# Peptides against a protein of PDB entry 6J54, part 145

Target 1, 223 residues: chain A of PDB entry 6J54
Amino acid sequence: NENLFASFIAPTMMGLPIVTLIIMFPSLLFPTPKRLINNRTISIQQWLIQLTSKQMMAIHNQKGQTWSLMLMSLIMFIGSTNILGLLPHSFTPTTQLSMNLGMAIPLWSATVFTGFRYKTKTSLAHFLPQGTPALLIPMLVIIETISLFIQPVALAVRLTANITAGHLLIHLIGGATLALLNINTMTAFITFTILILLTILEFAVALIQAYVFTLLVSLYLHD
Target 2, 42 residues: chain B of PDB entry 6J54
Amino acid sequence: QFQFTGIKKYFNSYTLTGRMNCVLATYGGIALLVLYFKLRSK

## One batch from the design tools (peptide; made by RFdiffusion4, then SolubleMPNN)

Design b2_p16_8_s2 (from b2_p16_8, 10 letters changed)
Fold by OpenDDE base, seed 1:
Structure b2_p16_8_s2 (fold): chain B 223 residues (1-223), chain C 42 residues (1-42), chain A 16 residues (1-16)
Amino acid sequence: as target 1 above (223 residues)
Amino acid sequence: as target 2 above (42 residues)
Amino acid sequence: MFDAVLETLNEILGKL
């Protein structure tokens, strides 16, 4: 059991935590363009950033578009860290709940406070869904307030659980395939096929979770 | 167009102002209840 | 081809 969770232990070198270096590493993969005509890799990156920015900002009003830089940096950071985490012997910082809470709570609080600052009437009205019967109003307001406070926790746990579960599943199926290679090659081939399909799924999950995380933060900003 | 007359004009689940007033009334009611129990315990 | 896939898998899993 300890061997399964060993990949989630924060790596240390000479007694110093390397987690800070791992967190900063994705930022080096996105250099700023210096030329009018960029390299193919940078052009593809810029195209992806522009595509995602257009999709995310389409939901926001002009005032909400001021948060575009922060939301784009967030999606690129989470997406890159999740993809890099799928590399063998790599540590994924996003598997740590502390990191995800550290991102979710400030961003959620900022969106809620900005909502109350600029749109007080709409933000207060959001605690009561439209068309509720008069008898359910007090109970529903309480439920909606509790729901609001659960949002940052749900956001962090969703990201952590999906990435962690994916990594664990890859390790388990991978270990099973290696064990079955010595017993029966046919069964090992089946498990290997499942492993390939699972790794493709995890690549998709890594991108989707980054998108969903930023989308939900943006949605809370729109409210 | 729901023409709400009377108290329903100010406390309505369909209008934005009505929803806000309902939320404020619920929080105010809870705060008064908590205050009542706190003062009663003394 | 199968052996190459297995070797690659072992390398990936050994690094996991």
Scores: peptide ipSAE 0.000, ipTM 0.630, DockQ to the pose 0.014; fails the geometry check
Fold by OpenDDE base, seed 2:
Structure b2_p16_8_s2 (fold): chain B 223 residues (1-223), chain C 42 residues (1-42), chain A 16 residues (1-16)
Amino acid sequence: as target 1 above (223 residues)
Amino acid sequence: as target 2 above (42 residues)
Amino acid sequence: MFDAVLETLNEILGKL
């Protein structure tokens, strides 16, 4: 009778929500370099940040590169929170749709408003794809407008759904493995193998979702 | 370069300016329709 | 809506 969704409940300690501490915890894992010659761990982190930065900013023009710091902080935040969430008995804030919407809506709105501010003609032209027949123009503009407003929702839901589904699967298969240990050791071993493969997949998904989230925000900024 | 003459120059799906004008025209039309129905309902 | 889906999923899985 264990609530499979108990892991998604915001943890409270002594009646106080500790969600704020959990959200801030990933920032402690990425210390700023204090020396010219950094420790190996910090050097590896900086190298990874530089690699991801080069890949993310390769798509952007000079004006878009001004958002590099924000986008890199976002990918590091989401990626670290997602990976830390895969630890046993950890709470992942990114499983909360409210948090993901709270990130997606401001970032999306900022990209849309910056687009309208600096590239008004291009941004308005994006509501109508090139080569559209004249008769389809009104309908297509409406559809594209609706599509634009769905973007932040789709962005948030994608992140939430993928991380939540992964956690649920780990819990379900984990529970099944424990139950099967008492019934048949061989079947339990098979389910345990699946669990290991799934956990490896979820590590990849955790990183991919962080990357996709930032990439899509980046892409919306470039458009 | 498609030399569009006349109304097609301003309302073209191929040029950025034409696309912008089409979008503005569609929003303007929708706004006018909404305004019409709102005024009619009063 | 997402919570409702999670609750329904929990109910289904809890019956199994």
Scores: peptide ipSAE 0.016, ipTM 0.673, DockQ to the pose 0.018
Fold by OpenDDE base, seed 4:
Structure b2_p16_8_s2 (fold): chain B 223 residues (1-223), chain C 42 residues (1-42), chain A 16 residues (1-16)
Amino acid sequence: as target 1 above (223 residues)
Amino acid sequence: as target 2 above (42 residues)
Amino acid sequence: MFDAVLETLNEILGKL
């Protein structure tokens, strides 16, 4: 059991936590553009950022579009950290629930407070779905208020659980593959093929979870 | 267009204002209940 | 993850 969760322990070097360095590392992958026509890698990155920005900001009004920089930085950060976390013997900061809560709670609170400040009527009305029977109104309002407070927790837990579960599954199948190599090479080959397919899936999951996290924050801002 | 008359004009689940008023009424009711129990305990 | 994959790959390649 200690070996399975060892990859999720915050790494320390000489007794000092290096988590801060790991968290800052993805920023090095996205250099600022210096020229009108950049290198192929930077051009692809800019193109991808523009595409994702257009898709996410299409839902928002002009005032909501002011959050584009923050939302784009968030998706790039989570996406890059998740992808880098799939590297062998790497630590994924997004597997730490504290980190994800640290991102989710401030962003959620900011979106909720901005909603109440600029669209007070709409925000208050959001606690009651349209067409609710009169008898269910008090109960549904209470449920919706509880749901609102669960949103940041659900957002953080979803990201943490999906990334952690994926990593655990890869470790388990990888360990099983290694164990089966000494027992039956044919079965080990099958499990190895599954491991490869699972790894490809986890790359997709890493990107999807980053997108979903940012999209949900964006959606809460829109509401 | 749903023509709401009387109390339904202010407390409905279809209009934005009606929904807002329902939410405020619910919170107000809960606050009054909590206040009532707090004052009764004293 | 990749180390297990790489180790597995190396072990398979070493046996082949």
Scores: peptide ipSAE 0.011, ipTM 0.647, DockQ to the pose 0.013; fails the geometry check
Fold by OpenDDE base, seed 3:
Structure b2_p16_8_s2 (fold): chain B 223 residues (1-223), chain C 42 residues (1-42), chain A 16 residues (1-16)
Amino acid sequence: as target 1 above (223 residues)
Amino acid sequence: as target 2 above (42 residues)
Amino acid sequence: MFDAVLETLNEILGKL
């Protein structure tokens, strides 16, 4: 059973952790355009960035659009790391809860503090929904404050859990297919088909989780 | 437009200012309770 | 990893 979690162990080469190199590797895949007419790959990347930026920034006012660069860098980083993590024998840094908390907590704190600094009245009023009965006000304020503090944790855990669960499921079904090949070829074929469909799904999940993570950070900034 | 009179003008769940005051009052109450228990323990 | 989380949780709970 120790083999199931072997893919989540931080890789070391000659006793040195390579995690830093793996984290920096996605940045090399997105070179800055130097030419007026870019290569097809760079053009597609820019198009995708523009589409996602338009969608994310549609919610924000002009002041919120200042965060566009940070949010776009975040989605590209998480998305690229998640996709690269689906490669065989690859280590996904986003499966590490420490990394996701390290991203979520500062971003959440920044959005909350900016909200309190620029829109103090609205931010304080957000702790109490409109139309609440007077008797429920103290309890609801407490619940909303707890909810606020759970946000960064929920954000990090969601990303970690979804990516980790996907990887584990691929490994488990992959192991099951190999075991079933010796027992019944027909059942092995069915399981193999499920494995293929699951891998395709995990590619989608990898992108969706990157998007959701960034979108939620964006929504917290809007509030 | 809700015309609130008296204390309800300042502590409303419908107005932005009223909601803010309710939140501040709740936090103030909690802080006072914590302070009371802390001082009582001594 | 779950064991590490449980161990860290137990360490945190033990320090509280």
Scores: peptide ipSAE 0.007, ipTM 0.686, DockQ to the pose 0.022

Design b2_p16_8_s3 (from b2_p16_8, 9 letters changed)
Fold by OpenDDE base, seed 1:
Structure b2_p16_8_s3 (fold): chain B 223 residues (1-223), chain C 42 residues (1-42), chain A 16 residues (1-16)
Amino acid sequence: as target 1 above (223 residues)
Amino acid sequence: as target 2 above (42 residues)
Amino acid sequence: MYDAVLETLLELLGKL
């Protein structure tokens, strides 16, 4: 069991943690354009950023669109870290719950406080769903209040659990495939096929979790 | 369009103002209950 | 973190 979770231990070099370097590395993959006409790679990146930006900001009013830079930086950061984490011998910082809570709590609090500052009436009204029977009002307000405070935890845990579970599953199936190679090559081939399919799924999960995390933060802002 | 009259105009689950007032009333009620038990324990 | 995938691939390629 310790060997399975060893891949999630923060790496150290010469006794110094290199987590900071790993976290900063994705930022180097998205350089700022220096020319009017960029190379193919930067052009594709800009196109993807613009596409996702248009999709994410479609639900927001003009005031909400001021958060576009932060939300786009967030999705690119989480997405890139998750994809890089799928490389062999790589460490994925987003598997650490502390990091995801460190992102979720400030972003959630910022959106909630922004809501109370600029849309106080709407934000307070959100604790009571429309059309609630009079007898259920006090109970439902309490439930919605608790639900609000669970949001940052659920946001962090969702990202952490999906990425961590995927990585663990790939390690387990990969280890099983290696063990089966010495026993039965045909069975090993089947498990290897499952491993490949699972790896493709994890690429999708890596992108989806980045999108869902950012989308939920965006929806809390819209709320 | 539901025309609410009387107390239902200020405390309803359909209008934005009514929902806000219901939430504030709920929090106020909880705060008063907590205060009551805290004062009773002394 | 996905060392098992690489190792599995290399082992399978070596046995084929």
Scores: peptide ipSAE 0.015, ipTM 0.658, DockQ to the pose 0.014; fails the geometry check
Fold by OpenDDE base, seed 2:
Structure b2_p16_8_s3 (fold): chain B 223 residues (1-223), chain C 42 residues (1-42), chain A 16 residues (1-16)
Amino acid sequence: as target 1 above (223 residues)
Amino acid sequence: as target 2 above (42 residues)
Amino acid sequence: MYDAVLETLLELLGKL
């Protein structure tokens, strides 16, 4: 009986947790340019980073663009970890809620505090939507305050849930496919096709979640 | 620009300053209520 | 050969 959640257990080697090494591994995939004319692979990576940077920073003012390096490092980190997590026998750190909260809470708090520091009037005004009837103001301010505090949790849970659910589905459908191979080859072929489609979807989800996570942090900064 | 007069000038849901003041007033009211119940419980 | 490749692919995918 394979433990369905075995893939989410932090891997240990010789009793030592390797999680730190796994978290650092994506940084090795993105080397810094060393030449005036770089290799094709590095050029493609730089091109992708530039495209994503232009897209992400298009919504920001000059002051918000100071966060470009952090936001770009974040999207590259989450995206690479999520994609690498789809490799067989790989551990995906982003399936750990603790990690995602560890990223979401500081980034959210930094954006909120930055907002209060540089745009106090606007930030306080965001707790009350424009055009609110006077009678609803106290209740709505409370709701918006609660909503603000839920943001980092929602950000972390969204990433964790989507990646974890994808991994579980791949595991379950994969196991079902293997079991069906001995029962009916035709049904196994159907489930295998579903598994392939699901795997492709999970690659897309891995990138989308990285983008959404970074985008939401970016939007919180812009607001 | 809606020219609000009187109390509506400072407490409105349309201007940034008015919205800010409404938020501050709400938090102030909640803080006072909490303080009231805390003092009453003593 | 196709069955062996399929089985290998399924094993690889199932271990994801």
Scores: peptide ipSAE 0.005, ipTM 0.649, DockQ to the pose 0.014
Fold by OpenDDE base, seed 5:
Structure b2_p16_8_s3 (fold): chain B 223 residues (1-223), chain C 42 residues (1-42), chain A 16 residues (1-16)
Amino acid sequence: as target 1 above (223 residues)
Amino acid sequence: as target 2 above (42 residues)
Amino acid sequence: MYDAVLETLLELLGKL
């Protein structure tokens, strides 16, 4: 049991937690361009950022588009950390619920407060769906209020659960493949193929979860 | 265009202002109930 | 060449 969860323990070097260094490392993968014509890798990165930015910000008005830099930095951060976390013996910070709550709660609160500040009437009206029968209004407003407070929790738990479950599955199937190598090579090959397919799936999940996280934050901003 | 008359003009689920007023009324009602029970318990 | 790739992948998996 300790072997399965060893990858989720915060690494320490000389008694000091190196989690801060791991969190900062993805930032080094995205250097700021200084040339009109950049290297091929940087050009591809910028192209991807521009495409995602255009898609995500198309829903927002001019005031909402000011959040583009924050949202793009968030998706790149979560996506890069999740992908790097799939490396063998690597620690994935996004598997820690504390980190994801630490991101989700401030971003959610900022979007909610921004909504109340600039669109007070619309934000208050959002607690009551249009066309609700008069008798159901008090109960539905309470439910919608509870729903609002569940949003940051759901955002954080979704990210942590998907990444954690993926890592556990890779470890379990990986261990099974190694055990089966000594018993039957054919069955080991089948389980190894499943493991490869699972790892590809986890790469996709890592990117999707980064996108969904930022998209939901963006949608809460739009209201 | 829904033409609401009387109290329904201010408390409706179809207009933006009506929805806002309904939400404020519900929160106000809950706050008054909590206050009532708190004062009654003393 | 395929066997070498398989062995390297298995070694990487063993590090998981």
Scores: peptide ipSAE 0.000, ipTM 0.636, DockQ to the pose 0.013
Fold by OpenDDE base, seed 3:
Structure b2_p16_8_s3 (fold): chain B 223 residues (1-223), chain C 42 residues (1-42), chain A 16 residues (1-16)
Amino acid sequence: as target 1 above (223 residues)
Amino acid sequence: as target 2 above (42 residues)
Amino acid sequence: MYDAVLETLLELLGKL
């Protein structure tokens, strides 16, 4: 049982935490293009960034598009950390709720405050949906206010829970597969197949969660 | 187009200004209630 | 809008 959560412990080398190096490592994988004609890998990266940028910025006005750089950096950071976290014996910083809250709260607060600053009337009106019966207005405003404050928490918890659950599931099914190898080879083969499919799914989930996190931040900016 | 008259002109759930005023009134009411209980506790 | 996005994503995850 002690080995299930070992992958979530902050790694240390010679008694020093390496977490800072792990967090910075993804940035090294995305070098800035210096050439007019880039290498295939850089070209693919730029293409992906452009596609995601077009999709995310499609909902924003010109003023909202100023956030494009930040949102794209965010998705690249989370996506790369999540993918690297799927490597064997790797530490995924996004499994730490503290990190995700550290990203979610400032970004959420920035979007909310910018909304209140530039579009005060619309932002205040957002607390009351159109067509609400008069009797439900006070209650609904309170609920919507609570909903607003839950947003950064939900954003962080979603990312943390999905990535953590994926890692745990891989470890559990992997352990079960090893245990079943000594009992029944046929059942072990089935569980091994499930493990492979699950690992493929987790690669997709890793990217999707990065996208969702950034998209939700983007949506809060739009509102 | 909803033609609101009287108090409904300022406090409605359909217009942007009406919704804003309803929200402000709700927060104002809550603030007054909190203030009342705080002053009553003294 | 938030719930709609979440639901669509959950559906996508469920289909995977």
Scores: peptide ipSAE 0.028, ipTM 0.731, DockQ to the pose 0.029; fails the geometry check

Design b2_p16_8_s4 (from b2_p16_8, 8 letters changed)
Fold by OpenDDE base, seed 3:
Parts: C-alpha cells; structure tokens; sequence
Structure b2_p16_8_s4 (fold): chain B 223 residues (1-223), chain C 42 residues (1-42), chain A 16 residues (1-16)
C-alpha cells in the first residue's frame, strides 16, 4: 500500500529536490513565435490559445479582458502539467494541494478584491439574491458569505482530487491487471481494456480540470 | 418597476441599493453581536 | 514474442 502513494512523493535526485525543474519544464514546450509563418506545432498551439482565449473572454468586458494573458497562462500551465503527469514515472505537481491552493487563493483574492474595488455596489448585492423573502435575508447573506470563502478551497480541492484520483485508479487497475495475469488471463484482459479506456479518460480529465479551474477563476472575475 | 416607500425603500431584496443595505445591515448586526459577546466576557 | 509482449506490458504497468 505504501507503494501506491510513492508516485505522489516529491521527487529528489541525489538528495536535491527537482520539483522546481518539473514545474518549469512545461514552459519549454511553448516557445514564443519568432517567424511570420511558424512551424505546424507552434501554429496549432497559437490556434488553441486563440480559441480558448476567445471563448473565455467572451463573457468579460473590455476591462475584464485585461486578464486574458494571466488566464491563458494559467490554463496552459495546469493543462500541460496535468498531461505530462500522465507519463510513466512522472510527478504531477498539481496533485499537491499546496500548489493548487497557492494558485487558487491569490487568484480568488484578486478577483474578489477587484470586484469590490470597481463594482462595490454590485458585489455587495451578490450576497443577497434578488427577490429573497425578508425573513430569510440574514440567513441567506451568511450562507452566501460562507459560499464565497469556500470558493478557493473548492477550486483547489477539485483540481487536486480529480488528478490524484485519476492517478490512483491507473495505479490500482494497473496493479490488478498484473496480479490477474497469473490467475485468469480473460479477466486480466478485461481489466487491461478498462485501464486503456481509463487512461484515455484521464487525458480528457486533465484538460477539463485545467479548463474548469481557469473558467471558474474567470467566472469569479465576471461576478 | 418596484415602488417602495419608507424603510422598504432602503431595505429591499429587489433593488441593488436595497440588497446592498440589507447585506450591510446583516454584517453590522453580526459585528455588534460579536462585539457584545466579547465585551460581556470582560 | 508472446512472452516479450507480456514482459513489456508488465514493465509498462509496473511503471504506471
């Protein structure tokens, strides 16, 4: 059982932590374009960034679109780290709740403070839904306040839980397939098929969680 | 359009200003309660 | 070939 969680331990080489290098590695996969007509890989990357940027910034006004660079960098970082984490013997930094909280709390705080600074009346009004009966106002305001403070925690935990659970399932089913190979080859084949389908699903989950994380940050900015 | 008179003009759940005032009143009430419990324990 | 494939798969699964 201890071996199941070994992949989540911070990797070290000769006693030195290499987590910093792993976190910085995705940035090398996205070089800045230097030519008018770039390579196919860079062109595809730019196309994807433009599509996601257009989709996410559609809900924002001109002032909110200033956050486009930060949100795009965020989705690229989380997405790339999640995908790279699915490689064998790789360490996924986003499985660490500390890192996800480190991203979620500042971004959430920035969006909340930006809202209170520029749209104070609207932001305060969001604590009370329109049409609430008078007797329920105090309770609902309290609930909405609690909901606000849960947002950064939910944002971080969602990402951490989904990525971590995916990795654990791959490890467990992978171990089960190996164990079943000597017991029943037919059941091992079924389990192996499930493992393949699960790995494909985890690739999708990796991208979806990056998107959802960024989208929710964007949504909090819009509110 | 909602036409409110009296206290309902300032404290309502339909207008932005009314909702804001309700929120502020709620927070103010909670703050006063917390302050009361802190002061009574001294 | 069958054993080699199984060993390769076992290695891959062990790396996962």
Amino acid sequence: as target 1 above (223 residues)
Amino acid sequence: as target 2 above (42 residues)
Amino acid sequence: VYEAVLETLALLLGKL
Scores: peptide ipSAE 0.014, ipTM 0.657, DockQ to the pose 0.013
Fold by OpenDDE base, seed 4:
Structure b2_p16_8_s4 (fold): chain B 223 residues (1-223), chain C 42 residues (1-42), chain A 16 residues (1-16)
Amino acid sequence: as target 1 above (223 residues)
Amino acid sequence: as target 2 above (42 residues)
Amino acid sequence: VYEAVLETLALLLGKL
């Protein structure tokens, strides 16, 4: 059991936490453009950022679009960390619930406060779905209020659970493949094929979770 | 499009203002209940 | 990309 979760322990070197360096590492993969026509890598990155920005900010007004930089940085951060986390024996900060809560709670709070500040009527009305029968109004308002406070937790847990579960599956199937190599090569080959398919899936999950996390923050901002 | 008259104009689940008022009324009611129990406990 | 994936998998399986 300890070996299964050993990969999720925050790494330290000589008693000093190197987690900070790991968290900062993805920023090095996205250098600032200096030329009108950059190299292929930066051009692709800018293109992707532009596409995702246009898609995600389409639901926001001019005031909401001020969050574009933050949301794009968020998706790039989570996406890059998740992808890098699929490297062998790598540590993913997003597998830590504390990390994800640290991102989710402030962003959620900011979106909620922004909503109450600029769209007070709409934000208050959001606690009651349209068309609710009169007798259900008090209960539903309470439920919706609770739902609001669960949102940051749901964001953090969703990201943490999906990434962690994926890593565990890769670890388990990888271990099974190695164990079966000495027992039955044919079965090991099948397990290895499953591992390959799973890793491909986890790449997709890594990006999807980054997108969903950012999208939900964006939706909370939109209200 | 709904036309409401009287109390339904201010407290309804269809209009934005009506929904807002319902929410405020609910919170107000809960607050009053909490205050009642708090004052009762003292 | 294919080679990178294979190398990653090879490293993953080799160290697991």
Scores: peptide ipSAE 0.017, ipTM 0.686, DockQ to the pose 0.017
Fold by OpenDDE base, seed 1:
Structure b2_p16_8_s4 (fold): chain B 223 residues (1-223), chain C 42 residues (1-42), chain A 16 residues (1-16)
Amino acid sequence: as target 1 above (223 residues)
Amino acid sequence: as target 2 above (42 residues)
Amino acid sequence: VYEAVLETLALLLGKL
């Protein structure tokens, strides 16, 4: 079964890690506009970025909108890496928990620290929900404190688990489909249909997970 | 909307200041407990 | 078209 996870091993060439190049590759797919009227592809990209930025930053005040560049870069990075990871024989860096933790922990800590710096009273008040009975206050504060520290872990694990599980399922069902082609063509057709549906789902998951990851970071900033 | 008097004015779960004070009091209580057990072990 | 799609998919899946 270790062969199933071979696709998740960090690729190296001649002992040199190619992972760095893979991580940097999505940046090449988003060139900066140079002309007043750009190509159709660039125009569509800019349009999508603007729509997403408006939607995501609508909940933030002017001070919170300062994070727009970072959040948009984050969603574009995660989204592009996830989509590229669906290509055959491709390595998806976001399947690595270390990568996602490396993104989640600093971003989470930054949002928490910014909250405590500029909105100390509100941030401290978030540890106690409004209307809590007096007897439950100490226990609930402890639970909320623990919940806060679980946030970066949950954020990273959610992204990692969803992308990894999707890739595994595609590989498994794809392999089963190929194996069944020589045994029973009808059954192979059924599994193939499932594979197509799953692939479509994984495309959606790839984008949704990028959005959810960025949205949650944004919400933590807002809170 | 809520008119709290006395101790409830400073420690309540409805006002922002009250919630903050409750959180600080909880953390302070935990810190005191930890300190107590640490000093008791000596 | 069906065969071409099948072959392409088989190639893609076989290398996955």
Scores: peptide ipSAE 0.014, ipTM 0.663, DockQ to the pose 0.014; fails the geometry check
Fold by OpenDDE base, seed 2:
Structure b2_p16_8_s4 (fold): chain B 223 residues (1-223), chain C 42 residues (1-42), chain A 16 residues (1-16)
Amino acid sequence: as target 1 above (223 residues)
Amino acid sequence: as target 2 above (42 residues)
Amino acid sequence: VYEAVLETLALLLGKL
């Protein structure tokens, strides 16, 4: 059982945690453009960033578009860490709930506080859906308040659970394929095919979860 | 679009101001209830 | 081909 979760233990070198270096490593993969006509890799990266920024910020007004840098940095960070986590012998910091809560809670709090600061009336009115019967108003306001406080937890848990579950499945299916190699080669081939399909799926999940996390933060900001 | 008169003008679920007032009234009521039970328990 | 598959599997399962 401990072997299943060994990949989620924070790595250390000589007793010193190297998690900080792992967290900072994705930043090295995205260099700043220096030329008008950059290298193909940098051009593709900038193109992807521009496309995602257009999609993410299309929902926001002028004031909300000030968050473009934060949201784009967030999606690039989570996406890159999730993709790098799929490499062999790599540690994914986003599998740690503490890290995801550390990202979700401040960002959620910032969006809620900015809402209360600049759009106090609309933010307070958001606790009560339009057209609510008068008798249900108190209970619904309470439910909506609870829902608001669950948002950062749901945001963090969603990211953590999806990435962690994917890693666990890869480990389990991988272990099963190794075990089946000595028993039945045909079944081992089938499980290996499933493993390949699963790894492709996890690449997609890694990007989707980064996008969803950032999108939800963006939507909370828009509300 | 909706013309409300009387108390419904200030407390309604359709207008932005009405919704805000309903939320504030709900929170105020809960706070008063909590305060009442807290003071009663002492 | 079998050895190549095993090697790729071993690389993919390097996280184990």
Scores: peptide ipSAE 0.019, ipTM 0.665, DockQ to the pose 0.014

